# Designs tried in a protein design run: peptides against a protein of PDB entry 3S8F. Part 79

Target 1, 157 residues: chain A of PDB entry 3S8F
Amino acid sequence: VLTLFVAVPSLMTAFTVAASLEFAGRLRGGRGLFGWIRALPWDNPAFVAPVLGLLGFIPGGAGGIVNASFTLDYVVHNTAWVPGHFHLQVASLVTLTAMGSLYWLLPNLTGKPISDAQRRLGLAVVWLWFLGMMIMAVGLHWAGLLNVPRRAYIAQV
Target 2, 166 residues: chain B of PDB entry 3S8F
Amino acid sequence: DEHKAHKAILAYEKGWLAFSLAMLFVFIALIAYTLATHTAGVIPAGKLERVDPTTVRQEGPWADPAQAVVQTGPNQYTVYVLAFAFGYQPNPIEVPQGAEIVFKITSPDVIHGFHVEGTNINVEVLPGEVSTVRYTFKRPGEYRIICNQYCGLGHQNMFGTIVVKE

## One batch from the design tools (peptide; aimed at target 1 E22 R26, target 2 Y12)

Design b2_p28_7_s2 (made by RFdiffusion4, then SolubleMPNN; from b2_p28_7, 15 letters changed)
Fold by OpenDDE base, seed 4:
Structure b2_p28_7_s2 (fold): chain B 157 residues (1-157), chain C 166 residues (1-166), chain A 28 residues (1-28)
Amino acid sequence: as target 1 above (157 residues)
Amino acid sequence: as target 2 above (166 residues)
Amino acid sequence: DVVAGTLAFMEGLSATLLAAFNLVYAKL
């Protein structure tokens, strides 16, 4: 019971970020229930990358609740499920946030803005990375549910 | 303008907080549903038991692999298993089909895994602790034990076998 | 074998995505 309360501060962080995004979108002219999403700067890889990371973090967070369950952990522990979970958390959220941070940080540190070609390439990179991570994560979770062991090169299935 | 922005942020935070709480309840409900419908997937675990890893090979129920399988009742057995670098003992573990098996698993050295293919048996084995798992093999044959916790250079070759006899 | 099938599927998708990426990159 106590372990599940870890979800509370996590969700609090999530809604704060979401609220900030909504506010930003509305400041950029977005209106209505969803119009603020479209108004966000989707042409900037420094923005898109961490947002995609957040999207990957949602199912990862849900999986975190599962992994934290004493009963459900018996099913998923040390299976491919676990790598699936942290690839959403680390290889998606953290990595994409790092990528996005670099797209912002390097131009600011060097004083040299990124070219339009670099911007477009950046967008392609982060979107393809996200897509690949989602495919891999789904595969790992699926394999885990099929009782494929973690850290083993062989499985029955 | 700053004051207006703060009020707007607060309103959005309240909305998203409500949504987040709703989603929390959805997740809890889904977990509850999963537990209610998939109870058979849960491994029955015993009470926490401690053992001295430095003497477990020398004395006690794990000391002699030939005495590792103990009949505790009609169609009931306790199997004392050691997971070590890099294997299991006894190996093979021989048990009868349809018997209720209580595995008592510990390690004399480092943390290992005990994952039995074709079953829901999947536990970590910690030195100083005894992992207890109850299982009944309904099908005869050989079941491979896999170490799914990295334990050293021989980890990838650390396998055991459970032989279920008719 | 589910593992073999899954790996093959993932490899195929990865290769496709990489190829697509290269095509996009070539146009930049």
Scores: peptide ipSAE 0.025, ipTM 0.724, DockQ to the pose 0.019
OpenDDE base, seeds 1, 2, 3, 5: peptide ipSAE 0.018, 0.021, 0.021, 0.018; ipTM 0.733, 0.703, 0.725, 0.701

Design b2_p28_7_s3 (made by RFdiffusion4, then SolubleMPNN; from b2_p28_7, 12 letters changed)
Fold by OpenDDE base, seed 1:
Structure b2_p28_7_s3 (fold): chain B 157 residues (1-157), chain C 166 residues (1-166), chain A 28 residues (1-28)
Amino acid sequence: as target 1 above (157 residues)
Amino acid sequence: as target 2 above (166 residues)
Amino acid sequence: DVVDGTLLLMQALAATLAAAFALVYAKL
């Protein structure tokens, strides 16, 4: 139960990150309730990748609270729910952040900017990765709720 | 101007913090309620029940599969189950339909899983510890027990059966 | 306001948390 208190700083971080993005978008000329989103640099894979990771982290984080709950963990532990959770946390957020970091780091380390073709390819990669991860995560969480066991080649459902 | 905006953001952050804390405590309260009412099926003991995994096969309630199902009251049973590499005993586990079953599960060797298809029964079984789960089977038939914790080379083939009699 | 969008996102996040909790709780 006490472990659940870790959710508080996480939620506060979510606020800070979101506020930072909104502030950045508004500084870039975005106006209104959603205009700041459009003003963000969606043409840069170094930006898009970690932001998509953060979006995946929202349902993943929700699952984290569930998994840390004693009684709720009883029904989800060692089911397909668990792989669904950590694929959102590790395979989406961490991986996409790493991918985004490379899109920033390599040009800076080499002193060579990425070409427009490389930029477009990078955008395609991170968006497709995100889409695939979301589809898989929904499927795994759904299977978990249907009592599909983890580490088993058979299931009643 | 930026100072004014900063102060406003801090106010919203304070509100979000308050909300987050409130929501957290609501969730904790619900968890506590569920635990207190044992609606999850898990029966938490006041103290952790332990056994010696090195002797559990030789003496005690898990030693004889023929004596594993114990009637503890009217329409109430305790079933002493061993999860081992690679199977379960007794196998099959025979219980009556509609009876309240308390499973007491332990392992003589390594960590296993005890996942019963068609139910919410789902626990890890640790050597030296007793997992206690309460369940009432409403439908007769066969329920497959699946090991959902990796336990060795034969893990994928580790199955058991619960037979619920009419 | 400078955080209006953020507030909506936080509401969505809170709703997601509640929904996830409710979905699993329904299995108990």
Scores: peptide ipSAE 0.589, ipTM 0.888, DockQ to the pose 0.853
OpenDDE base, seeds 2, 3, 4, 5: peptide ipSAE 0.000, 0.339, 0.537, 0.555; ipTM 0.674, 0.844, 0.877, 0.877

Design b2_p28_7_s4 (made by RFdiffusion4, then SolubleMPNN; from b2_p28_7, 13 letters changed)
Fold by OpenDDE base, seed 1:
Structure b2_p28_7_s4 (fold): chain B 157 residues (1-157), chain C 166 residues (1-166), chain A 28 residues (1-28)
Amino acid sequence: as target 1 above (157 residues)
Amino acid sequence: as target 2 above (166 residues)
Amino acid sequence: DVVAGTLLLMGAIHATILEHFNLVYAKL
């Protein structure tokens, strides 16, 4: 199926970012198969936010392949599954990246570094956002598989 | 030093690229497996059938709701359904239990949805096109039709009913 | 306290959204 080839550049992009993260983690002193992850700057919301976005984007990307499949789309199309998918894509990756970008952009534009309190608040915001998005997305996908319709306020189940 | 860094980056990129490709194949394999084992009830796309949305209400098989249900054979019916802003016709749609029903659905105005609760019937209805869905109702009762495609301010209230008679 | 404040804000946002949709549906 030629349509599925659209996933190739997306996967390449995602895993190139992962490669960059590994490299960065190793430069920061991380060693071993997973030690580089701990070495990443998890205390910086400008870093954490887009990374959490990427984590949400993984199941979203898989869902994109499902949605693009002729036969599988028959099951999920115009059900709550679809909102689940694009919330992972837009409201997770894009939105979290935007949120994280503010923690880099604002200090840069104003010339004022963020305070420790602002940093901690930022971390709380992005982690809570991610958690909420994951709960909502799982719920929407689950509802979609139960044939709950999209764009309707009622359902049989 | 730059050369060493470049080689290291390339090594990581190659590793992750290989992983990416492997995952792609896994996804394709999973899709293929799912399709091979769970194809029951899947309605394939039929031939594109076109109609004139500007005249569909005035003449043709969709024009009279009272004649929308047509028996085409023993225990076989065709139902000509219009989805419009904001409802369905005929409403209710009355069909017998156990009969093979062919729904021919189109719209005179905008795009609508045709989602029948309790069934796997779920299609978009485009003006100028005829959606064809085949289904056999095994249980008598009422089945609600839900519009799952936004079609205007009254979208959320756009419902129909299929009544399956014994 | 920071988490609590964030949750309260999120709750307020959600309440506003629900109210908005309820109002819209009531008017239609």
Scores: peptide ipSAE 0.025, ipTM 0.761, DockQ to the pose 0.022
OpenDDE base, seeds 2, 3, 4, 5: peptide ipSAE 0.005, 0.016, 0.024, 0.021; ipTM 0.682, 0.749, 0.728, 0.730

Design b2_p28_8 (made by RFdiffusion4)
Pose (drawn by RFdiffusion4):
Structure b2_p28_8 (pose): chain A 157 residues (1-157), chain B 166 residues (1-166), chain P 28 residues (1-28)
Amino acid sequence: as target 1 above (157 residues)
Amino acid sequence: as target 2 above (166 residues)
Amino acid sequence: FPAGTLLLMAVVAAVIIAYFAVVYLKLL
């Protein structure tokens, strides 16, 4: 029960952050129900990386609520589902957010500029990392529901 | 406009938060339902039941695997199961279909998992402790036990079998 | 104003419910 309550701050974060992004999209001219998304600064890796991380957090958090549901945990406990859940949370959102900091924080700390080429390369890196984490989350959640255990060298069997 | 957008955002946020709370409460009620049904038998016994891992293969209910299945009620069998590096004894565990099975599971060495494929049986096995879970097999046939807690280099091949007789 | 956000919240809730339901029905 208390774990289900720990989920409320992230459910609140989902709204406060989503409304902040929608407000920014509208300031930048976006209209429609989706125009606000397209009008956001998708050329800036510092923007893109946490946003993509937040998108993967939606299934990441859904899996965490499942794991927190006591008897439901007996379906997925110590299976590949668990790494599927935590790659979405820490290996995607937390890691992507830190990667995006290379693009505003590093210049601030070192004075070293980020070139146009380095910015595009950062875009590719955060997209490939995000997409790779999403594909693997699918493989691991599904294999987990099929009772494949975590922490195993299953290629040797 | 900022004032307006802000006001509207807070108003709909309050709504979302109430909905999100109502949803979590429904999940809590649904979990409480499972805890009142037979499906909750796979929840391990909360009572501490200590044993000695260094003598469990020499004395006590785990020393003779052929004697591991004991009828404890008219439709109940207790099964003493040893999960060790890297296997389970007895092998196979043989039990009748439709009977309640109380698995008492310990390990002489390291922590092992006990995950019965196709069931909700999924319990950690700790040396020095006895893990007790309950389940009734409704379908006869062979069930595979998977070790789902890393117990060393033999972990990926650590399996056992439950045969549910007709 | 937060129509797009409300749509996203609906998606978030649907995903959560879907995950819970799939695992809950499998448990039963």

Design b2_p28_8_s1 (made by RFdiffusion4, then SolubleMPNN; from b2_p28_8, 16 letters changed)
Fold by OpenDDE base, seed 1:
Structure b2_p28_8_s1 (fold): chain B 157 residues (1-157), chain C 166 residues (1-166), chain A 28 residues (1-28)
Amino acid sequence: as target 1 above (157 residues)
Amino acid sequence: as target 2 above (166 residues)
Amino acid sequence: PPLGTLAFMLLLMATYLGEFLLVYAKLL
């Protein structure tokens, strides 16, 4: 129960990040309730990657609350639900953030900007990675809810 | 203008903080509610039941698999189960259909899993601790027990069976 | 005012609550 108090700083961070994105989007000319999203630099893999990571982190965070709940953890623990959860956290947020950082870091270290072809390839990689992670995560969570065990080569269904 | 925007963001952030704290208590209340109303699966105990893993095979309710199934009341049973490297005892576990079964599960060696297919029964079994799970089998048949916690070289082959009789 | 952020955060919270209730349904 006390573990849930850790969620408060996380929620505050989420608000701050979202507010920063909205502010940035509005500075870039975005208007309306959600028009600022379109104004963000979606053509830059260094931006897209960590943002997609954050999006994947949301359902993962929801799962974190579930996993930290005693009675709910009983039905999901050591099922496919668990790897579904941490793949959203590690393989989505952490990995995509690392990818995004790389897209920023390499040009700075080399002193040369990435080519347009490299940029487009980077965008493709990031989006495909995100899509794959989401498909896998949904599948694993679903399997977990169907009582498919973790660390077993056989399944209930 | 920008200053005004920052002030607005700050105000909304404070509001969000208040809302987040409120929702925290909502979730805590929900957890408490689910715990209070939970009638299946792991039975919450006021005190954690412990056993000596070094002697659990020699003495006590887990020592004799022939005496592992104990009738505690009308249509109520307690089953003392050992999870060990690499299997379960007794095997098979035979229980009546429709009876309320309380599983008392422990391990003499390392941590194991106790996952029963077709059910929500799913607990980790720690040496020195007793896991308590309550379940009523509504359908007769065989239910496979699967170890879902890595426990050594034979982990993948560690299975048991619950036979539910009419 | 960051109304977009507010809407997003409310959706986030709804997602959290929804997933909680989804798993809770297994206990019923």
Scores: peptide ipSAE 0.660, ipTM 0.913, DockQ to the pose 0.729
OpenDDE base, seeds 2, 3, 4, 5: peptide ipSAE 0.640, 0.631, 0.630, 0.654; ipTM 0.900, 0.900, 0.898, 0.913

Design b2_p28_8_s2 (made by RFdiffusion4, then SolubleMPNN; from b2_p28_8, 14 letters changed)
Fold by OpenDDE base, seed 5:
Structure b2_p28_8_s2 (fold): chain B 157 residues (1-157), chain C 166 residues (1-166), chain A 28 residues (1-28)
Amino acid sequence: as target 1 above (157 residues)
Amino acid sequence: as target 2 above (166 residues)
Amino acid sequence: PPLGTLLFMLGLMATILDHFNLVYAKLL
């Protein structure tokens, strides 16, 4: 019930963020239905990291609705599904947002811009993190649906 | 340009709010539907039977593992299971293939899990509460019971077995 | 109108419903 209550504000936030991104992309010269996406600053890890986090948050949020459903929760509770959900929410969105914030914060605090090498390294780190997180999350959710228990080192599947 | 875009976004945001609220009711309806149609196999927490965890080992249907499996009707059994630190009783649990089994599970000590591999049987077991799960094993063999709720230092080694006989 | 955003958000809602259906299928 509480999750569903929070879901509406979250959906509104998602709309606002997406709309802001579309608007920004269009201002940067993006045209068409998806051209605004390509116009966004994908060369900046401070931008890429939070956006990837938000993308991971979508299936995580969907899982949240499932977990809040009584009968559906019975199927997934204390299975590998749960850590899969957590990794999308905490280790994806929160962690990637923190990483992205660091790429913005440190240059501003020191007054020194990041080098091109640091920028490229940052992009590599963020994308690799996201890729690894998605692989693990998909695997955990899949395992959960196959009744792999949480907090067990063995499973019969 | 920015002003025009801002006005448009605000208008669509209001529409999205209405849509989101409508979807909220859809989700509630779906939850209500699944709750209404899928409670036969799992008793909701609000209807759980209560027991005294301090005496459950000494008296009552959980006291003697040799009498834990009770035939309640033709091809129907009730199994009184204790989840404790760190194991299950009876162990093994022997039931016939194709019979409707009602598991009544409780704990004398701390919270445990009761997860049967190869099935959707998955409940938390709380001291003072009786978890009720209804299931029919269609295939004979051994099914491992796993504790999926942390219960102490021996948690990772807490296993049981259900033997389904032809 | 922010058509890209609207389409994206519809996809988001569809994702929620898809997850619901996916898990619900295990109860059948």
Scores: peptide ipSAE 0.637, ipTM 0.885, DockQ to the pose 0.695
OpenDDE base, seeds 1, 2, 3, 4: peptide ipSAE 0.626, 0.008, 0.600, 0.019; ipTM 0.893, 0.712, 0.875, 0.751; seed 4 fails the geometry check

Design b2_p28_8_s3 (made by RFdiffusion4, then SolubleMPNN; from b2_p28_8, 17 letters changed)
Fold by OpenDDE base, seed 5:
Structure b2_p28_8_s3 (fold): chain B 157 residues (1-157), chain C 166 residues (1-166), chain A 28 residues (1-28)
Amino acid sequence: as target 1 above (157 residues)
Amino acid sequence: as target 2 above (166 residues)
Amino acid sequence: PPEGTMAFMLLLSQTILDEFNLVYAKLL
């Protein structure tokens, strides 16, 4: 129950981040309801990585609220649902944010900008990582809803 | 321009905060409702039921697997189950189809899981505590019990079976 | 006004509700 109270600050953070992105996109010339999205720097892996992490955090965070609910936790606890949640939160958001941070940090620390080839490779890595994590997460959550147990090598379903 | 945008964002943020709080209260209320009505398979005890894990194998309702299934009513049974390293007893657990089954589960050694495949039965079993789960098997057949809480070297092979008879 | 932000907030809210309902349905 206490964890549910932490959800409120998290929701507020989601608003702040989304608002910041929209504001930035609009400053870059984006207009309309979704035009600001196109105006964001999608050619920069340092930007793309954490944003994709945030997108993955939406279902992950929602799952966090579910997991924090006593009665609902009974159903999902120690099922494949839990690893699915973890991979969205840690292996997606945190990891992608770390990746993005490195794409910014290393060039600044070394004073050498990344090459175009490195940039393209970075984008590929980030998108593929996100895709893989989403596939795995969806599968794990689905399996969890089918009562596939965690920490078991076999399942009846 | 920035000031105007900032004011607009703040207005929406306040609305979002209000909505978030409202949603939180709704969820808490729903949780409270489900707990109060005992809609979950787990039967919350008003008082925590405890047992001595060091003697649970020698005395009491868990001591004899042959006496583990107790008929408490015309269509009601209580099953005293031990989860141990590395298995369950009794094994198999035999119960009739359509009967209300109350599982009383405890452990003599370490924490285990009690996850019955094909059902929503899913509890952790702590030594010294009794977990109570209520369930009615509507379909006959075999239901595998899986330990979903790491309990040692043999964890991955820790299985049990519930046989539901017509 | 942050219309896009609000759209995402609605998406987030809907996601929370959907996951809640999916799991809650197993308890009924």
Scores: peptide ipSAE 0.623, ipTM 0.878, DockQ to the pose 0.833
OpenDDE base, seeds 1, 2, 3, 4: peptide ipSAE 0.607, 0.601, 0.578, 0.580; ipTM 0.881, 0.874, 0.863, 0.862

Design b2_p28_8_s4 (made by RFdiffusion4, then SolubleMPNN; from b2_p28_8, 15 letters changed)
Fold by OpenDDE base, seed 1:
Structure b2_p28_8_s4 (fold): chain B 157 residues (1-157), chain C 166 residues (1-166), chain A 28 residues (1-28)
Amino acid sequence: as target 1 above (157 residues)
Amino acid sequence: as target 2 above (166 residues)
Amino acid sequence: FPLGTLAFMLALHATYLEAFNTVYAKLL
């Protein structure tokens, strides 16, 4: 029980961020239950990257709860499941947030806005990164459930 | 509209603050309860069995690989396994098909893994602790033991074999 | 908030379901 409640601060953060996004979307003219999502600046890689990171963090967080569960951890521990989990957390959320921050920071530091071509390239990079991370993560989780060991070059399957 | 939005945000913030405080008290209460009711914490898997890693190779049930497989009852065995840098002993581990096997696994040196392919046996092996796993092999054959915890330069080559005989 | 909750619930459901099935299969 206590272990599962450790996830509460993360959930609070997630919902606060979601609320902030909703507010931002509504300020940008979004209406309705979901219209605010469309109103968000999806043309800006500095925005898209961390949001995609957050999306990857959701299943990763769920997996974290599984990993923290005594009985379930017995099944997934030291299998490919674990790398699948932290790749969502680190290589998705952290990395994409860093990428997004860079897309914001560099224009400010240089005093020059990014070109439209650079913007489009940036969007392509973060979307492709996210897609690749999701594919890899799903694969690793699947392999883990099939009892593929972590830190081994061979497996039965 | 902006004022309403600010009020809504404020309401969310107050709600989360209240929830956070409530959870803080819950956590403190749970910790206090655990400490008050348990002398050495909670061990869900049962009693922790310890061994001296410095002497485990010299004396005791792990000292002689030839005596590592002990029949404890009808169709019941205990197998005392050492995981070490870089292998397992005994190797191979020979057990009969259909018998209930209790593996008692420990390490004389560093942390290792004990992952048996084709089974649900997957435990970390810590020096000074005994990992206990119960399993019944229903099919005869060879089962590979894989170290899935980094243990040094030879980690990638650290394998063992369980031979299940009819 | 609702979207986050829904996404979280779906993620938990999917993850726990798969994990549960794996455990169940190994315990039987």
Scores: peptide ipSAE 0.018, ipTM 0.748, DockQ to the pose 0.225
OpenDDE base, seeds 2, 3, 4, 5: peptide ipSAE 0.007, 0.014, 0.000, 0.006; ipTM 0.682, 0.730, 0.718, 0.699

## One batch from the design tools (peptide; aimed at target 1 L11 A18)

Design b2_p29_1 (made by RFdiffusion4)
Pose (drawn by RFdiffusion4):
Structure b2_p29_1 (pose): chain A 157 residues (1-157), chain B 166 residues (1-166), chain P 29 residues (1-29)
Amino acid sequence: as target 1 above (157 residues)
Amino acid sequence: as target 2 above (166 residues)
Amino acid sequence: SLLTMVVAIFLGLIVVIPVVILVLLHRAH
């Protein structure tokens, strides 16, 4: 029960952050139900990386609520589902957010500029990392529901 | 405009938060339902039941695997199961279909998992402790036990079998 | 079954959270 309550701050974060992004999209001219998304600064890796991380957090958090549901945990406990869940949370959102900081924080700390080419390369890196984490989340959640255990060298069997 | 967008955002945020709370409460009620049904038998016994891992293969209910299945009620069998590096005894565990099975599971060495494929049986096995779970097999046949807690280099090939007789 | 509940909750949350937030944000304007 208390774990289901720990989920409320992230459910609140989902709205406060989504509304902040929607407000920014509208300021930048975006209209429609989706125009506000397209109008956001998708050329800036510091923007893109946490946003993509937040997108993967939706299934990441959904899996966490499942794991927190006591008897439902007996379906997924110590299976590949669990790494599927935590790659979406820490290996995607937390890691992508830190990667995006290379693009505003590093210059601030070192004075070293980020070139146009380095910016585009950062875009590719955060997209590939995000997409790779999403594909693997699918493989691990599914294999987990099929009772494949975590922490195993299953290629040797 | 900012004042307006702000007001509207807070108003609909309050709504979302109430909905999200109502949803979590429904899940809590649904979990409470499972805890009142036979499906909750796989929840391990909360009572501490200590044993000694260094003598469990020499004395006590785990010393003779052929004697591991004991009828404890008219439709009940207790099964003493040893999960060790890297296997389970007895092998196979043989039980009748439709009977309640109380698995008492310990380990002489390291922590092992006990995950019965196709069931909700999924319990950690700790040396020095006895893990007790309950389940009734409704379908006869062979069930594979998977070790789902890393117990060393033999972990990926640590399996056992439950045969549910007709 | 527990498996059905796991799948339903998991997929339901994936669909409900974004849909509801998008509808509320649209109404906010």

Design b2_p29_1_s1 (made by RFdiffusion4, then SolubleMPNN; from b2_p29_1, 18 letters changed)
Fold by OpenDDE base, seed 4:
Structure b2_p29_1_s1 (fold): chain B 157 residues (1-157), chain C 166 residues (1-166), chain A 29 residues (1-29)
Amino acid sequence: as target 1 above (157 residues)
Amino acid sequence: as target 2 above (166 residues)
Amino acid sequence: SLLDLTVLLYELSVELLPRVILELLAQAF
């Protein structure tokens, strides 16, 4: 039970970031309950990448609560579920944040903005990465629920 | 501008914090519901039991594979299993259908896994610690034991078999 | 089967893709 309460500061942090995004979107002219989302700079890979990472972090975080539960962890522990979880956390959030950071950092370090072609390519890369990670993560979680073991080359399923 | 921005951010943060707390309660409720409806499938963990991994092969209940299956009562058995690099002992493990089986599993060398296909038996085996799992096989047949914790070069070939007899 | 799909994804992403990347890098440098 105490372990589950560790999720509280994580959720608070996540939704604080969401609050910052809402503020930014409204500053950019977004109105209504969801209009601020559309107003965010979705044409910038430096923005899109970490946001997609955050989106992947949501189901990963929910899975973290499951993994932290003593009784529920018994079901998923050392199955494909676990790799599914940390691929959302590391290969999605951390990796996409790193990718986004590079799209911001390199232009600033060189003093030269990225070209339009580089921008479009960057958007394609981060969206395709996100899509691939979501497919992989869903597959791994599904396989885990079917009791596919972790660190084994064969399974009965 | 900074003051106005600060007030606006605080308003949004309060809203999202409230949402965060609401979602927390939803998750707790979902976990509680899952536990209430699926507790029958959870195998109780045994008491913490320690053993000397350096002598477990020479003395004690794990030393003789021929005596690993012990009848402890009517339709009740205790099976003393060693997970080692790279296999299980005894192999095969022979148990009757419908009997209550208490597996007491330990390792003489490194950490291994004990994952029985077709069951919810899935535990880590630590040297010096005895893992206790209680299970009743309802269907006869062969159940494969898989090591799901990397333990060395032969990890991928580390399998065992439980034979459930009618 | 799910296992077949997993194997396919493994072969494509872990075995084939790195080799292709390494080959491209070898040609570029």
Scores: peptide ipSAE 0.012, ipTM 0.698, DockQ to the pose 0.019
OpenDDE base, seeds 1, 2, 3, 5: peptide ipSAE 0.000, 0.005, 0.000, 0.000; ipTM 0.705, 0.634, 0.701, 0.674

